Peptides against a protein of PDB entry 3V4L. Designs and how they scored, part 285

Target 1, 386 residues: chain A of PDB entry 3V4L
Amino acid sequence: GQPLAKDKVALLIGNMSYWEHPKLKAPLVDVYELTNLLRQLDFKVVSLLDLTEYEMCNAVDEFLLLLDKGVYGLLYYAGHGYENFGNSFMVPVDAPNPYRSENCLCVQNILKLMQEKETGLNVFLLDMCRKRNDYDDTIPILDALKVTANIVFGYATCQGAEAFEIQHSGLANGIFMKFLKDRLLEDKKITVLLDEVAEDMGKCHLTKGRQALEIRSSLSEKRALTDPVQGAPCSAEALVRNLQWAKAHELPESMCLKFQCGVHIQLGFAAEFSNVMIIYTSIVHKPPEIIMCDAYVTDFPLDLDIDPKHANKGTPEETGSYLVSKDLPKHCLYTRLSSLQKLKEHLIFTVCLSYQYSGLEDTVEEKQEVNVGKPLIAKLDMHRGL

## One batch from the design tools (peptide; made by RFdiffusion4, then SolubleMPNN)

Design b2_p27_2_s4 (from b2_p27_2, 14 letters changed)
Fold by OpenDDE base, seed 5:
Structure b2_p27_2_s4 (fold): chain B 386 residues (1-386), chain A 27 residues (1-27)
Amino acid sequence: as target 1 above (386 residues)
Amino acid sequence: MEVVSYRPLSASPEDTEPDGEHPIPLA
């Protein structure tokens, strides 16, 4: 018969805005496109950008809570990384220069914890460098991995090599994602799919002799990312997993705010990633005696580190949102919240209406406080240490 | 603070796509 997954869960991490290291661009596009493809494959996807060490640890712990016997687990990482003694290290955005294993997440430790969950399939897609870090002489004492025969690694590059992004003037994929995205929906054994991606990458002149996909697999069964999820969640554990995932993806409801002057504002919300939300405002009703009016969002929680210079933009692109701009309402003011994984409390902010009456020179302001609760990933309280 | 120059793999002049795009290492 066709193999069945008990469920399918993916964690995607894209680190690009490093503090002490070169900034990247491709992880933004790669995480977004892979999220959309894995959702078409019935994966429960958590997509996160620009995580600190502590935030990455908590994201992995929350991902491991979604894993259980016969569940398909997929971890994707795009960002800086290294490989020492056959152990892969993902570099957080707050990592010092030079970084060491004590500042980074070891993929083989995550694999050990996934094996303890008795998962049906473990897929690691690692879009990072595999060069040795000569500043780290730490030999990880890894416990012996179990022989589960269900592990697949897709490395964007060979052992000891670099992975690359292409310097486009605009948005571009990393080299690995450029080829992976074209095949990811194919009903093939995951190792066969990745082998075909390796052949496609091998035809690219830019990667020839620099970057080649490496597949490391113990997968003894015919498992595919297209494998159907086993029917209605009848178990208590499946219901808990569905509720936990749903919490991390719940947007605030759109609101209609009414001001004393008779102006009505539509306040809307869109998810770019599990930790990135766009707020947009539009004037939906204006009395004829009001000649001009704008609706600004202000007074955000300090934990979000929002620069007011990047808030209330006339386009999504001016906020740094290039991917979801086609799906957003036009003629709004836009604000991008890029660090929802820093929000300790409810998202409370002020909507300020600035307006002018016909025949009056003075601008008038009215304000309303808005509480939208905990949006998206902020519902998981990733700041609360276990 | 020694900027550890990741030695850019010296992009051969032949590795420029016509639009002047260069690969950046992810480390």
Scores: peptide ipSAE 0.032, ipTM 0.533, DockQ to the pose 0.043
Fold by OpenDDE base, seed 1:
Structure b2_p27_2_s4 (fold): chain B 386 residues (1-386), chain A 27 residues (1-27)
Amino acid sequence: as target 1 above (386 residues)
Amino acid sequence: MEVVSYRPLSASPEDTEPDGEHPIPLA
């Protein structure tokens, strides 16, 4: 019969905003497009941008809590990375220069932990460099992996080679995702799908002699990303997994705020990623005696590192939100919260209405505090343990 | 402080897409 997944879970990490390393662009688009494709494949997707070492460890731990016997686990990473002694290291955004294994996440350690969960399939898609890091002399003593015959690695590049993004003036994929996205929905064994992606990448003049996809697999069964999820969650663990995932993707409800001047504001929320939310405000009612009014959001928790210069923009794009802008209401002010994993408390902020009456030169301000609880990934409390 | 100059691999003139943009390593 066709293989069944007990469930399908994916963790996607895109690191771009490095502190001590070159900034990247492609991981934004790659994580977003891959999230949308994996959701069409009935994956429970956690999508995270710009994680520190600690935040990456916690994201992996939360991902491992979603894994169980016969569950398909997919880890995607786009960002800086290296390979020493056949071990792949993902570089966090806070990694020092030079970085070492002690500052990075070892993919083979994650694989070991996934094997302890008795997963049905383990897929790693690694869009990172595989050059040796000569600043890291650490030989990781890893325990021998179990012979589970269910492991697939898709490396964006060959051993000892670089992976590339193309710096366009616009939004562009990394080289690996450019070809992967076109085939990801195909009902094929995952190793056959990746082999076709390798052939497509091999036809590209830009990658010829610089980047080639490498497939490492022990997969003995005909498993595909299209494999159907086994029916309604009957186990307590499956219910917990579904609740935990749902909790990590719960948006605040849209609010209608009423000010004393008679202005009504709609406050809305949209998810770009599991740790990235757009807040938008719109004037839905204005008394005729008020000639101008604007609704600003301010007084955010310090843990979110919100620059006021990038808040309250007339377009989503001016906030750095290019991907969800088409799905947002028009004629709002937009604010992008990109670090929801850092939120320790409830998201409390101020809505400030600035307005002017007809025939008065002075602006008037009214303020309302808003508490939306813990949005999205902030509900998982990834900081539990500091 | 060795500035590891990530020299962009000097894309050959043949490696420029029409817009003149070069692949940047994820290293």
Scores: peptide ipSAE 0.076, ipTM 0.542, DockQ to the pose 0.042
Fold by OpenDDE base, seed 4:
Structure b2_p27_2_s4 (fold): chain B 386 residues (1-386), chain A 27 residues (1-27)
Amino acid sequence: as target 1 above (386 residues)
Amino acid sequence: MEVVSYRPLSASPEDTEPDGEHPIPLA
């Protein structure tokens, strides 16, 4: 019979806004496109941008809570990285310069923890460099991996080489994701799918002699990302997993705010990623005596580090949101919250209505406090150490 | 296959290296 997954869970991490390292561009697009593809494959996807070491550890721990016997686990990482002694290290955005293994997440340690969950399939897609880090002579003493025969690594590059993104004016994929996305929905054994991606990359003039996909696998069964999920979640564990994932993806409900002047505002929310939300405000009713009015959002929690210069923009793009802009209502003011994993408390903020009456020169302000609870990933309290 | 023309990221004025197929290392 066709293999069945008990469930399918993916953690996607895209690190691009490094503090002490070159900034990247592709991880934004790559995580977004891969999220949409994996959702079409019935994966529960957690998508996270720009994680610190601590936040990456907590994201992995939350991902491991979604794993169980016969569950398919997929980890994707796009960002800076290195490989020492056959161990792959993912570099957090807060990593020092130079970084070492003590500042980074070891993929083989994550694999060990996934093997303890008795997963049905473990897929790692690593869009990072595999050069040796000469500043790190640490030989990791890793415990011996179990022989589970269900492991697949897709490395964007060969051992000792670099992975690349392409500089374009605009949003572009990394080289790996550019080819992976075209095949990811194919009903093929995952190792066959990745081999075809490797052939497609090998035909590209940009990658010839620079980057080649490497496949490392012990996959003894014909497992595909297209494998159907086994039935309705009837187990208590499957219900808990579904609830935990649903919590991490629950948007605040849209609100209609009514001001004393008779202006009505629609406040809406959109998810770009599990840790990135767009807030938008629109004027839905204005009394005729009010000639001008705008609805600004302000007084955000300090933990979100929102620059007011990037808040309340006339377009999603001016906030740094390019991916979801087509799905957003037009003629709003937009604010992008990119660090929801840092939110310790409820998201409380102020909606400030600034308006002018016909024949008065003075601007009037009315304010309403809004509490939207914990949006998206903020429900998982990723700022807490385990 | 709709070639979704992605609009440019608002490049910081300093990040306006000339539009080219230049591979950047992820290291």
Scores: peptide ipSAE 0.081, ipTM 0.508, DockQ to the pose 0.036
Fold by OpenDDE base, seed 3:
Structure b2_p27_2_s4 (fold): chain B 386 residues (1-386), chain A 27 residues (1-27)
Amino acid sequence: as target 1 above (386 residues)
Amino acid sequence: MEVVSYRPLSASPEDTEPDGEHPIPLA
């Protein structure tokens, strides 16, 4: 019979906003597009941007809690990286210059932990450089991996080579994701799918002699990303996994706020990523005596580091939200909350209504505090160890 | 210690797409 997945879980990490290293752009688009594709494949997807070392460790730990016997696990990473002695290191955004293995996440250590879960399939898609880091003389003492015959690595580049993004004026994929996205939904063995992606990338003039996809696999079975999930999750473990994933993806409910002046505001929420949310406000009722009226959000928690200059924009794009703008209601004010993984407390903020009456020059303000609890990834308390 | 500026790999003038797009390394 066709192999069945007990469940399918993916962790996608895109690091761009490095503190001590060159900033990237492609990981934004790559994580977003891959999230949408993997969701069409019935994956439970956690998508995270711009993680510190500590946040990356916690994201991996939470991902490993979603893994169990016969579950398909997929890890995607886009960002800075290196390879020493056949070990792949993902570089967090807070990594020092120079970074070392002690500042980075070793993919082979994650693989070891995935093998302890008795997973049905382990897929790593690594969109990072594989050059040696000459500042890191650490010889990794890796424990011997189990012979599970269910491992697939798709490396965006060859050993000792660089991976690249294209510097476009707009939103563009990285080179690897540009070709991967066109084939990802194909009902093929994952190694055959990646081989076809390698052939497509090999036809690109930009990559010729610079970047080539490398596949490393022990996969003995015909497993595909299209493999159906085993029917109704009636096991206690499957219920726990579904609840854990659902917590990381729960948006606040839309609210209708009523002000004393008789203005009604709709407050809404949209997920861009598991750690990135857009708040939007719209005026749904205005008394005729009010000539001008705007609803701003303010007084956010300090741990979110929200620049007021990028809040309360007339378009999602002006907030930096270029990807979800088509799915958002029009004629709102938009605010992008990045870094929801940093949120220690409930998301409490103020909705400020600024308005003017007909025949009065003075602007009036009314304020309401809103508590929406912990949205999205903030429910996992990725900071409980500090 | 000199921050060795990652010299952008000097894409040869032949490797510039006509729109001036340059591949940036992920390292």
Scores: peptide ipSAE 0.067, ipTM 0.546, DockQ to the pose 0.043

Design b2_p27_3_s1 (from b2_p27_3, 17 letters changed)
Fold by OpenDDE base, seed 4:
Order: C-alpha cells, then sequence, then structure tokens
Structure b2_p27_3_s1 (fold): chain B 386 residues (1-386), chain A 27 residues (1-27)
C-alpha cells in the first residue's frame, strides 16, 4: 500500500537580516513559496524569518514537540551556513563575525533528536553555503546516530561549495528553490523528486558549473511528501499537536472600532509568516461632515522594535511586504510586524484617528487602545527565558 | 576569488547572482 504519515510537520527558517554578516534576499521569497507548497501537501508549517540563536533553538524545540512516531518532519533552512567535518551549521542573525559552532545550530544534532521521536520521515532541505569555517575547530562528537533508514538531505550545493540567489526584477530566489518549487507537488519518492530537481539545475545554463544539488539519503521506504495523513482517531497526542500548531497560526479577529465622531474603522490582520503579521486599517463609515480621515496604528510594545517610519503605509510593499499584497484588502494603511517571536506580552497598541470637519482647518484626533492577545507564533512564548 | 555578486546578461536581461556565503575574515 502507499505509505501513510501519522502527521506532517515542517519548520521553515529564513535568515536574511544578519547583524554582522552580508544581508540576503532570497530567504524571504523561498520560505514564502515553500510554505504555500507544503500547505498544499497538508503539512503543518511553521515559517519564521530572521531568528537569533536563542529564537532558533526555541523554534527547533517547538518543532520537535510536534514530532512523534510515524510523523513526517521537514526542516528547511535558507541563510548563511557552513559545513565542518560533514556537520551542517545554520547561522543565526545575531551570530558574531567570525561565528563558531557555539553560535550556530548543528543540523545533525536536530536529526538526532528527530530520530528519538521515531519519525516516519526526516527531510532536511539546506539552502546555505557549505564552505568550511576555519574559525571553528570544534569537531562535534555526535553520539552515534540511530540507523532509522528514513533520512533525506537535500543540500542546495555541493560540499565545500557556495549556494547562490538569483535577483531578477527586484525579487530574489535561491537557485535551489527556483527548481524545487516546480517539482515539490509531484507524487514521487522524495529522493527521486530531488534527483529530478538536480537534473533541472544541471541543465540550466545559469547553474551549470556554479551550483549543483547534493542528495544524501538513507531511505528504505517509498516515502513522498504527497503521502496522505493517516485519518487516525484523535490520540491525545495528535490532538495536542493539532492544538499547538493551531495556536501558532491563530490570527486576531478583525475588529470594527467606533469613534465618538461617528467614524467606523475596520482593523484587520494577515499572516505573512508565523512571526510576521500585517495590520491594516480601513475607513468603513465616515459621516459626511468629515472631509479627511486617516486611522494610524501606534504605541506598539518596545520588544517588537517597530520603526514608526515604516508603519502606516499606503501600500503593503512600502512596509516591505511584497508577497501577500495580492491577498490584502486595497485602500488601507498597512503596518508590518516582522518580529512576533519577541513579543513577551499581549499585543497592545493604539489606533489613532486623525480627521477634519468641513469648514474647520484644525485636525482632530481620537485614540482607542486595542488588545489583540498573542498573535501567531507569540502564543508559543519562544522568548521564555530571555 | 569570484565576487560575491556577479551580473550576468541572459537573453538581453541583466541577472544578478549573489553568493549566500558570509565573508569571514581571512584566518
Amino acid sequence: as target 1 above (386 residues)
Amino acid sequence: MKPLVEEVEIDGEKIVIQSTAAELPAP
């Protein structure tokens, strides 16, 4: 029979806004596109951008809590990285220059922990550089990995080589994701699918002799990303997993705010990623005596590091949101919250209505405080211990 | 060393190819 997954869970991390290293662009698009594809494959996807070391550790810990016997686990990483002695290291955005293993997450350590969960399939898709880091002399004494025969690594590049992004028309994709996305939905054994992606990369004149996909696998079964989730009666564990994932993806409900002047504002929320939310405001009712009216959001928690200069934009793109703009309502003011993993408290902010009456030159302001609880990933308290 | 950023022209379009490698200091 076709293999069944008990469940399917993916963690996608895209690091691009490095503090001490060159900024990347591809991880934004690559994580977004992969998220949408994996959702079509019935994966529970957590998608995170620009994580610190501590935030990456917590994201991995939360991902491991979603894993259990027969669950498919997929880890995708796009960002800076290195490979020493066959160990792959993902570089957090706060990593020093130079970075070492103590500042980074070892993928093989994550694999060890996934093997302890008795997972049905472990897939690692690593869109990072694989050059040696000569500043890291640490040989991780990895405890002997279990022989589970359910492991697949897709490395965007060969050992000791670089991975590249292609910038075209203002968008950048990783070379790996450019080819992976065209095949990812195919009902094929994951190693066969990745081999076809490797062939497509090898035929492209841009990538030929620059970047080649490396596949490492120990996969004894015909497992595919298309494998259906087993409709098992809800074990207590499956319920907990579903609830935990649902909590991490729950948006605040849209609100209708009523001001004393008779203006009604719709306050809406959209997820770009599990840690990135767009707030949008729109005027839904305006008395005829009010000639101009704008609804601004302000007074955000300091933990979110929101620059007011990037808030309340007339387009999603002006906030840095290029991907979800098609799904957003038009004619709003938009604010992008890109660091929801830092939110220690409830998301409380002010909606400020600025308006003018016909025949009065003076601008009037009314304010309402809004508490939307903990949106998206902020419900997992990934900052617990900071 | 190849530059971290390379401009290539393909079919009359300029494409920028950027390495995802961090520039670590030379040891």
Scores: peptide ipSAE 0.220, ipTM 0.772, DockQ to the pose 0.725
Fold by OpenDDE base, seed 5:
Structure b2_p27_3_s1 (fold): chain B 386 residues (1-386), chain A 27 residues (1-27)
Amino acid sequence: as target 1 above (386 residues)
Amino acid sequence: MKPLVEEVEIDGEKIVIQSTAAELPAP
C-alpha cells in the first residue's frame, strides 16, 4: 500500500534582517512559497521570519513537541550559515560578528532530538552557505545518531560552497527554492524528487557551475511529501498537536468600530507568516457632513518595536508586504506587525479617527482601544523562560 | 569583502545573482 504519515509537521525559518551581518532578501519569498506548497501537501506549517538565538531555540522546541512516532518532520532554513566538520549551523539574526557555535543552532542536534521522537521521516532543507567558519574551533562531540533509516538532507549547495539568491523583477529567490517549488508537489520518493531538482539546477545556465544541490539520505522506505495523513486524529496526542497548531494560526476576527460622530470603521487582520500579521482599516460608513476622515492605528506594545513611520500606509507594499497584497482589500490603511513572537501580553492598540466637519476648520479626534488577545504565534509564548 | 554580486542579462532581462555568504572579519 502507499505509505501513510501519522501526521505532517513543518518548521520554516527565514532569517534576513541580521544585526551584525549582510541583510538577505530571498528568505522572505522562499519561506512564503514553500509554506503555500507544504499546506497543499497537508503539512501543519509554522513559518517564522527574523528570529534571535533564543527565539530559534524556542521555535525548535515547539516544533519538537508536535513530533511523535510516525510523524513526518520537515525543517527548512534560509539564512546565513556555515558547516564545520560535517555539522551545519544556522545563524540567528542577533548573532555577533564573528559568530561561533555557541551563538548558532546545530542541525545535527535537532536531528538527534527528532530521532528521539521516533518520527516516520526527517527532512532537512538547508538553504544556506556551507563554508567553514575559521573562528569556530569547536568540534561538536555528537552522540551517536540512532540508525533510523528515515533521514533526508537537501543542501542548497555543495560542501565548502556558497548558496546564492537571484533577484529578478524586484523579487529575490534562493536558487534552491527556484527549482524545488516546481517539483515539490510531485508524488515521488523524496530522494528521487530532490535528484530531479538537482538535474534541473545542473541544466540551467545561471546555476550550472555556480551552485549544485547535495542530497544526503539514509531513507530505506519509499516516503514522499505527498504521502497521505492517517485518518481522523484518534489519539490524545494527535488532538493536542492539532490544537497547538490551530492556536499558532488563529487570526483575530474582523470587527466594526462605531464612533460617536457616526463613522463606522472595519478593522481586519491577515497573516503573512506565523509571526507576521497585517492590520488594515477602512471607512465603511461616513455621515455626509464629515468631509475628511482617516483611521490610524497607534499605541502598540513596546515589545513589537513598531516604528510609526512604517505604520498606516496607503498600500501593503509600502509596509514591505509584497506577497499578500493581492489578497488584501483595497483602499485601506495598512500596518505590518513583523515580530509577533516578541509579544508578551495581549495585543492592545488604539484606533484613532481623525475627521473634519463641513464648514469647520478644526480637526476632531476620537479614540477607541482594541484588545485582540494573542494573535498567531504569540499564543505559543515564545518568550517564556526569560 | 562585499558579497559577490553578479549582474547577468538573460533574454534581455537583467538578473542579479548575490552570494548569501556572511562577511566574517579577516582572521
Scores: peptide ipSAE 0.324, ipTM 0.817, DockQ to the pose 0.773
Fold by OpenDDE base, seed 2:
Structure b2_p27_3_s1 (fold): chain B 386 residues (1-386), chain A 27 residues (1-27)
Amino acid sequence: as target 1 above (386 residues)
Amino acid sequence: MKPLVEEVEIDGEKIVIQSTAAELPAP
């Protein structure tokens, strides 16, 4: 019979906004596109952008809590990385220059922990460079991996080689994701699917001789990303996993705020990623005596590091949100919260209504405080280890 | 090493191919 997954869980990390390294562009689109595809495959997807070392460790720990016997685990990483002695290291955004293994996450350590969970399938998709880091002479003494025959690595590039992004019309994609996305939904053994992706990369004139996919697998069974999830969650662990994932993806409900002047504002929320939310405000009712009226959001928690110059934009694109802009209502003011993982408290902020009456030159302001609780990934309390 | 940046024109469209390699200092 076709193999069944007990559940399917994916962690996608895209690091772009490095502090001491060149900024990347592709991880934004690649994580977003992969998230949408894996959701169509009934994966529980946590998608995170621009994580520090500490935040990456916590994201991996939370991902490992979602894993159990017969669960399919997929880890995708797009960012800077290196490979020393066959160990792959993912580089956090706060990594020093030069970085070392002590500043990075070892994928083989994550694999060890996934094997302890008795997972049904372990897929690693590593969209990073595999060059040696000559500043890191550490040979990680990894404990012997269990022989689980359920491991698949898709490396975006060959050992010792670079991965590339392609920029076109202001957007960038990783070369790996460009080809992976076209095949990801196919009902094929994951190693066969990746082999076909490797062939497509090898046929393309842009990628031929520049980047080649490497597949490393111990997968003895015909497992696919399309494998159906076993029916209703019968175990307490499956219920807990479903609840934990659901909490991490719960948006605040849209609110209608009523001001004393008679203006009504719709406050709405959209998820771009598990740690990235867009707040939008719109005027839904305005008394005729009010000629101009704008609704600004301000006074965000300091943990979010929101620059007011980047808040309250007339378009989603001006916030850096190019992907979800089609699904957002038009004629709003938009604010992008890109670091929800940093939120320790409830998201409390102020909605400021600025308006002018007909025949009065002075602008009037009214303010309301809004508490939306912990949105999205902020419900997982990723900071509990401090 | 500077990241390898290549500009390619395909069908009249400019495509930029950029390495995702970090610029580590020379040892």
Scores: peptide ipSAE 0.310, ipTM 0.810, DockQ to the pose 0.824
Fold by OpenDDE base, seed 1:
Structure b2_p27_3_s1 (fold): chain B 386 residues (1-386), chain A 27 residues (1-27)
Amino acid sequence: as target 1 above (386 residues)
Amino acid sequence: MKPLVEEVEIDGEKIVIQSTAAELPAP
């Protein structure tokens, strides 16, 4: 029979909004597209954008808690990175310029920890540059990895080479993701699938001689990302894993707010990523004596760093939400909360209704405070180590 | 060195190819 996964868990990290480094664009789309594909493959996916070093460490720790004997673990990273002495380093958004190993996450250290979990498969998809960092003179003395014949690395590029993004019509994809997405759902051994992706990259005139996929594998078994999850969660650990994942993906329920003037507002929530939520407001009832009214969200927790200039947009796209806009209600005001991992408290904010009565020149305001608890990834308390 | 940003035309459409390499200071 085909191999069975005890469960399938993926952590996807896309770093774009670097403080001290060039901003990237592709990780947004790449993480989103890969999330949707891995969900179709019955992966439990945590998708995170723009993580600091501390937040990346905590995301990896939470991911490792979801791993257990026979679980398939997939780590995807898109962002800046480097490779020194065969060690791959993922660069957090808060990394200094220049960065060093002490500012970065070593993938081989994560692999060591994944091997301790007795995982059924370990897949690393590294969509980053593999240039040497000459500012990092550290030679990590990695303890000898256990001989687990279940490891697959897909490097977006060759050793010492760059990875690229392709921008078309305002959207950007990584070259690796562009080809990976077309094959990811195929029922093939993961190394065979990646080899076909490498061939596709080699045939394309844009990518030929620019970027080439490198596959490193010890995988002795015919394991695929399509391998079915072994039955109903029968272990306590599987139940805990399901509950932890569910908590990290629980949206607030939509609310109907009623104002004293008789206006009713629908407040809704949508997940773009595990740490990115869109709030939308719509007027669902307006008394005829009110000629105009708008419902703004404001007074967000300071930890979220919400610029009011980017809140309450007439389109999702104006918030930077290009991917989920089709699934959102129309004719709303939209606000994107992009840093839910930073939320220490409950998400409390104000809904402000601004309205005008017929025959009055002055606008009137009414306000309601809303508490939606901890949405999405904020339920995991990724900051517990501070 | 390949340019960090390259503009190409494919089927009459402009495509921008950008390196994801960080620019570290010269040592």
Scores: peptide ipSAE 0.321, ipTM 0.821, DockQ to the pose 0.697

